# Ledger of designs, part 234: peptides against a protein of PDB entry 6B4J

Target 1, 315 residues: chain A of PDB entry 6B4J
Amino acid sequence: DITMQWYQQLQDASMQCVLTFEGLTNSKDSQAKKIKMDLQKAATIPVSQISTIAGSKLKEIFDKIHSLLSGKPVQSGGRSVSVTLNPQGLDFVQYKLAEKFVKQGEEEVASHHEAAFPIAVVASGIWELHPRVGDLILAHLHKKCPYSVPFYPTFKEGMALEDYQRMLGYQVKDSKVEQQDNFLKRMSGMIRLYAAIIQLRWPYGNRQEIHPHGLNHGWRWLAQILNMEPLSDVTATLLFDFLEVCGNALMKQYQVQFWKMLILIKEDYFPRIEAITSSGQMGSFIRLKQFLEKCLQHKDIPVPKGFLTSSFWRS

## One batch from the design tools (peptide; made by RFdiffusion4, then SolubleMPNN)

Design b1_p27_5_s3 (from b1_p27_5, 12 letters changed)
Fold by OpenDDE base, seed 1:
Structure b1_p27_5_s3 (fold): chain B 315 residues (1-315), chain A 27 residues (1-27)
Amino acid sequence: as target 1 above (315 residues)
Amino acid sequence: MEIEERRRREEEEAERLIKEFEEKVEK
């Protein structure tokens, strides 16, 4: 189908990118190794520095990332670093940068939900200027969180159980699969980051341009979820995460259509979730239930906590 | 694909999927 075709195209592009910079990553030359490490640090450290503290600091980080991607030299680790230091430098940096954004969803946002917004606004702004980074963000996101596509990987004949678990998004280390709570926490972080990206625009760019991957993708995601059988605990968790982060934006964009969708979720899809929810999974179920009921009762979706305000950008 | 065309496609696909779900729950 069209969803799986899109998924595969992004994965293929990501794989081709890796092949392109394989010479840089596999080089045994000392200078090449140095360049690789410098480029990796230059790409990833600024993303790690993203915080909710001040808009001015966020702008500095954005400018540094953009400069690097534009072929300009940047200071990293006390050295001048440029993607022009190696023919595969740009592809490598784009890949590592995209990977780092997704990792921030997986780690930072998973632990601190409010962190989604400053990370997302930088990612969105970079995506607008560097579309290949955006495609690679999606590729990394989809690989780590197939539910962001969404699709459910299937077990195939001859497949190792561990490989199937990894396809589902679980981490498997030393033949031990990740605990469900940790798995859901990571998936939640990535979904929340994605939900933030599709609604945010970098305020210092050309605001007349169309978002490169906007709310229409969120609307499609919800529609696709409805046509999938729910997964135990997973569907309730991620549907809540998604709606909490971008529900307000979807409400403003789609208005009456949004409320029809929300009613459809509550009346027709939610019972399907309930039917597969065990007594030990009632936490995520109840959270989603209460959220839907509250929103329908008040005829409003609250602005998510951590949403960036004008005050943030003046700091 | 142009961004606007992609946006339109996603909206159309979403509407199709919503209708499919509605039909499913009515049967």
Scores: peptide ipSAE 0.417, ipTM 0.887, DockQ to the pose 0.297
Fold by OpenDDE base, seed 5:
Structure b1_p27_5_s3 (fold): chain B 315 residues (1-315), chain A 27 residues (1-27)
Amino acid sequence: as target 1 above (315 residues)
Amino acid sequence: MEIEERRRREEEEAERLIKEFEEKVEK
């Protein structure tokens, strides 16, 4: 399976990255520990500062992240920090930065859907300039949300139940599995972030270049989902999230083909979702149904709430 | 060129998958 090969390649690359900077992370030297913490803060704090408030602030954050990844010194925690402070500094920063982007999907976007767009546009812009960060974003995303690949992890002989639950994306703490609503909320956030990344370009970059991971991946994602048996609650939830965020962009890009896909979803795939939906899980199902019906009726997918406008970039 | 080739492959794969689904639901 080519999709699973791609998944595994990204995971292997991510694991190799971790091994590469193991010397930095495992060092008992006080100076090395200080450098590690400084680099970690320099990589992650700017991402946490991303907001929907002003385009100018977003540009400042982008410039800071890009400067750090470019080997330039940046101010963090009142100190000058550079990836050159340690031979493994760049690999470590790239990994932690990518991890933080996905974490913002998991946490911030999960709670505030509109936050997907400013986070995504920064991530996309950084990805254009630093492809390794993009690959690591995918690796982190796929591991936390296998449905973003998409694939459904299977239980294997000898596997512990908790490990299987973790593979499915559930958090398991103190032998307690995460509640379904919280699980779906986190998955939704990550899918929404992904759907935003694949459609957004950093406006101050070279826009003549092709998006490094563009809408074609979204188109494939939808096609792959259609060929998978739906999961209770999960499929309806994430399909809605995906279409709400990037449906308008897909409509503009693929036009007639998009509408054919949407009809297939409504007429042929939706009944399969319905067949596995219990009375207690009708919320996500109904939401998807209403969305599809409205879109087909109006022959339009609305621009998602929170989409960045020209006025945002002038602020 | 690499990105363009990736785009092409993803679109071709998508079309294959769509066709596969269509064939599945027609039976």
Scores: peptide ipSAE 0.401, ipTM 0.882, DockQ to the pose 0.282
Fold by OpenDDE base, seed 2:
Structure b1_p27_5_s3 (fold): chain B 315 residues (1-315), chain A 27 residues (1-27)
Amino acid sequence: as target 1 above (315 residues)
Amino acid sequence: MEIEERRRREEEEAERLIKEFEEKVEK
């Protein structure tokens, strides 16, 4: 399976990255520890500051992240910080930055769906200039949300139940598995972030260039989902999340082909979801149903709430 | 791999997958 090979390659690259900066992360030297903390803050704080408030502020955040990744000194915590402070600094920062983007999907977007767009446009712009960060974003995303690949992890003989649960994306703390609603909320956030990334371009970049991970991946994601047996509650939830965020963009890009796929989803795939949906899971099912019916009836996919407009960038 | 080539491959794979699904549901 080429999809699984791609998944594994990204995971291997991510693991190798961790090994590369292990010296920095495991150092007991006081100066190294200080550098690590400064670099970690410099990488993550700007991402946490991303908001829907003003385009000008978003540009400042982008410029700061790009400067850091370019080896330029940036101000963080009242100090001048640079990846050149340690030979492993760049690898560490790229990893932590990518991790933070995915974490914002898992937390911020999960709670505030509209936050996907400002986070995604920064991530996309950084990805365009720093491809390794993009690969690491995918690696982190795929590990936390295998449904973004997409694939459904399978239980293997001899596997611990907790390990299987973690592979599925559940958090397991003190031998207690995460509640289903919290799990789905986090997965939704990550899928929504991903759906936003693949359609957005940083407006101040070279937009004549091809998106490094564009809508073609979204198109493939949908096609792959169709060929997977639906999972109870999960498939209905994430399919809705994905289509709500990037359906309009896919419609514009693929036009007639998009509508053919949407009809296939409604007429042929949706009944399969229905067949496995229990009475307690009708919420996600009904939401997807209503969305599909409305879109097909109106022959339109609405622009998602929170989509960045020209007025945002003039702010 | 060039981004354009990657895009093309992903779109071709998507088309294949859609066709496979169509064949599956027609049976």
Scores: peptide ipSAE 0.433, ipTM 0.891, DockQ to the pose 0.301
Fold by OpenDDE base, seed 4:
Structure b1_p27_5_s3 (fold): chain B 315 residues (1-315), chain A 27 residues (1-27)
Amino acid sequence: as target 1 above (315 residues)
Amino acid sequence: MEIEERRRREEEEAERLIKEFEEKVEK
């Protein structure tokens, strides 16, 4: 399976990255520890500062991240920080930055769906300039949300239940699995962030260049989902999240083909979702149903709430 | 791998998958 090979390659690359900067992370030297912490803060704080407030502020954040990744010194915590302070500094920063982007999907976007767009446009722009960060974003995303690949992890003989639950994306702490609603909320946030990334381009970059991970991946994602047996509650939830965020963009890109896909989802795939949906899971199902019906009726998919407009970039 | 080539491959794979699904539901 080409998709699974791609998944594994990204995971392997991510693991190799971790091994590369292990010296920095495991160092007992006080100076190395300080550098590590400074680099970690420099990589993650700008991402946490991303907001929907002003385009100018977003540009400042982007420039800071790009500068850091380019080996230039940046101010962080009142200190000058550079990836050149340690031989493993760049790898470490790229990894932590990518991790933070995904974490913002998992946490911030999960709670505030509109936050997907400013985070995604920065991530997309950074990805364009720093492909390794993009690969690491995918690696982190795929590990936390296998449904973003997409695939459904399978229980293997001899596997511990907790390990299987973790593979599915559940958080397990003190032998307690997170509640289904919290799980779905986190998965939703990550899918929404991904759906935003694949459609957004940084407006101050070279727009003539092809998106490093564009809507074609979204199109494939939908096609792959259709060929998978639906998972209870998960498929309905994430399919809605995905279509709500990038459906408009897919419609514009694929036009008639997109509508054929949407009809196929409604008429042929949706009944399969219904067949596995329990009475307690009708919320996600109904939401997807209403969305599909509305879109097909109006022959339009609305621009998602929070989509960045020209006025945002002028602020 | 060039981004454009990757894009092409993803679209081709998507088309294959769509066709596969259509064949499944027509059966």
Scores: peptide ipSAE 0.418, ipTM 0.887, DockQ to the pose 0.303

Design b1_p27_5_s4 (from b1_p27_5, 16 letters changed)
Fold by OpenDDE base, seed 2:
Structure b1_p27_5_s4 (fold): chain B 315 residues (1-315), chain A 27 residues (1-27)
Amino acid sequence: as target 1 above (315 residues)
Amino acid sequence: MAIEERRAREQKEAQELIQEFEEKVAS
C-alpha cells in the first residue's frame, strides 16, 4: 500500500530525527540541559502565541520561528537563543516545533475551531522554507491521528488492548482510556488543522512556488476515506470537519470533479455511515447530513468561519 | 481482490474492536 509506505517513511524519518538529537536530550551536563530547555522554549512559545488577534503579530511570530530555524539568534525568556548552541540544536528545534504545531491542533483547535487558520498559515509558511519541519508535522500528525493519513490501525495478534487503543489515537493513562467525546474532539482539532494547512499559503512568501503539501493531498485524503469502510462516529465527525474547513477550497480547485465527489458522498457513502450509526451517535451523523444537504441544495460550500481575510493581514 | 479483501477484513476487525471499546467505555 503506497499510503502505508508513505506513513512508515515519515515515522522512520521522525524516529531517526529523535535518535539524531538523543545526545542533547539525554545529556546529564548542566549546560546541555539549559540549552535544551532554552531551545525547547524558543521553538514552542512562539507557536503558543499564535492567535486571531492581528496579522502583524502573526508575522512577528513567523519571523521569529524562521529566524530560529535559520540559525539566527532569537530572544526567548530574556536570553539570546540559537540552534548553533549545540550541534543537535537544529534537529531538536525542528522536531519540537513540528510537535507543537500538531499539539495546537490537538488542544487549541479542538476547543476553538477558528484557531486552525492562523496556526495553519504559519505552519504552511514555515513548511515552504523548512521542508523537514513539514515532514515532521506530518509524522507527528499521523502518529496522533491515523485518520489524517488516512488509515485505520489494525489489531495484531498478541497486541495489548492499550497499545491498540494508543495506535487508534486514544490517550491511555494509568490503564484508563480517554472518553470517546474527548478523543473525537482531539481528532477533530488535528483534522481541521490539517485541512487548513493544505489550503493556506503564507502571504509574504513566494506564492509562485508550488504549495509543499497542497489541496491535491486533500483530494487524496477524501478519495482514500471513501475507499475505506466507515467507522462509527469517527468517519461522520472527521469527514464533516474536513469538508467544513477545506470544502470551499476543494470546490474552487476541482470544480465539477468536486461536486461529483460530494454527490458520491451523499448518495453512496452516507448510507454506509447511516448503517453503522447508533442512536447515541446521531449528533455527528445529523451534522454531516445537514452539511451535505445544504451544500448540494445551494450548490455552494461556505467559506469556513475563521478564514483569514485581507483585513486580518492589515491589522 | 486479495488486497481489497484484506483491507475490508482489517477494517471490519478495527470497527468491531472500536465498537467493543465504545461499549466498555459507555457501561
Scores: peptide ipSAE 0.000, ipTM 0.329, DockQ to the pose 0.022
Fold by OpenDDE base, seed 5:
Structure b1_p27_5_s4 (fold): chain B 315 residues (1-315), chain A 27 residues (1-27)
Amino acid sequence: as target 1 above (315 residues)
Amino acid sequence: MAIEERRAREQKEAQELIQEFEEKVAS
């Protein structure tokens, strides 16, 4: 399976990255520990400062991240920090930055769906300039949300139930699996972030270049989902999240093909979702149904709430 | 090289899945 090969290659590259900076992460030297903490803060704090407030602030955050990745000194926590402070500094920063972008999907976007767009446009712009960060974003995203690949992890003989639950994307603490609603909320946030990344370009970059991971991957994702058996509650939830965020962009890009896909979902795929939907899961199913019916009736997919306008970039 | 090769493989996979889906929608 080509999809699984791609998944595994990204995971292997991510693991190799971790091994490369192991000397920095495992060092007992006080200076190395200080450098590690400074680099970790420099990589993650700017991402946590991303907001919907002003385009000018978003540009400052982008410029700081890009400067750090370019080997330039940046101010972090009142100190000058550079990836050149340690030979493994760049690899460590790229990994932690990518991890933080995915974590903002898992936490911030999960709670505030509109936050997907400012986070995604920064991530897309950084990915364009720093392809390795993009690959690491995918690796972290795929590991936390296998439905972003998409694939459904299978139970293997001899596997512990907890390890299988973690492979499915569940958090397991003290032999307790997270509640289904919290799981779906986190998965929704990551899918929404991904759906925003694939459609957004950094406005101050070279727009003549091809998007490093564009809408063709959104179309691939939909095609792959529709070729899979639906998963109870998960498929209805994430399909809605994906279409709400990137459906308008896909409609504009694929035109008639998009509408044929939407009809196929309604006529062929929906009965399969319904057949596996319990009475307690009808909320996600009904929400997807109402969205599709509205879009087909109006022959339009609305621009998602929180989409960045020209007025945002002038602020 | 490794990143470029991976991007090429990813792009090929995406096109194959698009084509497979288009064939299903056309039927």
Scores: peptide ipSAE 0.030, ipTM 0.625, DockQ to the pose 0.246
Fold by OpenDDE base, seed 4:
Structure b1_p27_5_s4 (fold): chain B 315 residues (1-315), chain A 27 residues (1-27)
Amino acid sequence: as target 1 above (315 residues)
Amino acid sequence: MAIEERRAREQKEAQELIQEFEEKVAS
């Protein structure tokens, strides 16, 4: 399976990255611990500062992240911090930065859907300049949300139920599995972030270059989802989230082909979703249905709420 | 090299999936 090979390659690259910086992370030396903490803060704080307030602020954050990844000193916590402070500093920062982007999908975007766009445009721009960060974003995303690949993890003989639940993306703490609503909320945030990344380009980069992970991956994702059996509640939820965020961009890119796909979802795929939808899960199904019916009726996919306008970049 | 090769593979795989989907939709 080509999709599973891709998934595994990204996970292997992520694991190799972790192994590369183990010397920094496992060091008992006081100076190394200080460097680790400073680098971790320098990598993660700028991402947490991303907001919908002003394009100028977003540019400052981008420039700071790019400077850090380029080996330049940056100010963090009142100190000058550089990845050159340790031989493993760059790998560590790339990993922690990528992890933080996905975490913002899982937490911030999950709670505030409009936050997907400013986070995604920074992530896309950094990915363009630093391909390894993009790979690590995918690795973190795929591990936390296998539906972003997409694939459905299977229970294997001899597997503990808790381990299977974790593979499905559930949090399990003290033998208690996460509630379904919280799980879906986190998955939604990550899918929305991904759907934003694949359509957005950093406006101050070389726009003539190909997007490092563009809308073709969105088309691939939809094709793969439609080729899979739907999963109860999950498929209806995430398909809606994906189409709400990137449906307009896909419509513009693929035109007639996009509409054929949308009709296929409504006429052929919906009955399959409905057949596995319980009465308690009808909310997600109805939301997707209403969205598709509205889009087909109007022959338009609305621009998503929170999409960055030209006025945002002038602010 | 390794990242570029992987990107090329990912792009090829995406194109194959698009082609498979297009064939289904044309059908």
Scores: peptide ipSAE 0.029, ipTM 0.619, DockQ to the pose 0.251
Fold by OpenDDE base, seed 1:
Structure b1_p27_5_s4 (fold): chain B 315 residues (1-315), chain A 27 residues (1-27)
Amino acid sequence: as target 1 above (315 residues)
Amino acid sequence: MAIEERRAREQKEAQELIQEFEEKVAS
């Protein structure tokens, strides 16, 4: 399976990255610990400052992240911080930055769907300049949300139930599994962030270059989902989230082919979703149904709420 | 090189899945 090979390659690259900076992570030296903390803050704080308020502020955040990744000193917590302070500093920062982008999908976008767009445009622009950060974003995303690949993890003989639940993307703390609504909320946030990344380009970059992970991956994701058996509640939820965020962009790119796909979802895939949907899970199914019916009736997919306009970039 | 080769493989896979999907929609 080519999709599973790609998944495994990204996970292997992520694991190898962790091994490369293990010396920095496990150091008992007080100076190394200080450097690690300063680098972690420098990588993660700018991402947490991303907001929908002003395009100028978003540019400042982007420039700061790019400067850090380029080996330039940046101000963080009142200190000058550089990846050159440790030979493993760059690998550590790339990993922690990528982890933080995915975490913003999991937490911020999950609660505020419109936050997907400013986070995604920064992530896309950084990915364009720093391809390794992009690979690590995918690795973190795929690990937390296997449905972003997409694949459904299977239970293996001898596996602990908690480990299987974690593979499915559930949080398990103190032998308590996360509630289904919270799980779906986090998965939705990550899928929405991904759907925003694949369609957005940093407006101050070289627009002649190909998007590092563009809409063709969105089309691939849809094709793969439709080729899989639906999963109860999950498929209906994430398919809606994905189409709400990137459906307009996919419609513009693929035109007639996109509409054929929507018809296929309505006519052939919906009965399969319905067959596995319990009475208590009808909410996600009905939401997807109403969205598709509206889009097919109007022959249009609306621009998603929070989409970045020219006025945002002038603020 | 390795990242570019991987991107090329991912693009090829995406094209193959698009083609498979188009064939299913045309059937």
Scores: peptide ipSAE 0.026, ipTM 0.609, DockQ to the pose 0.304

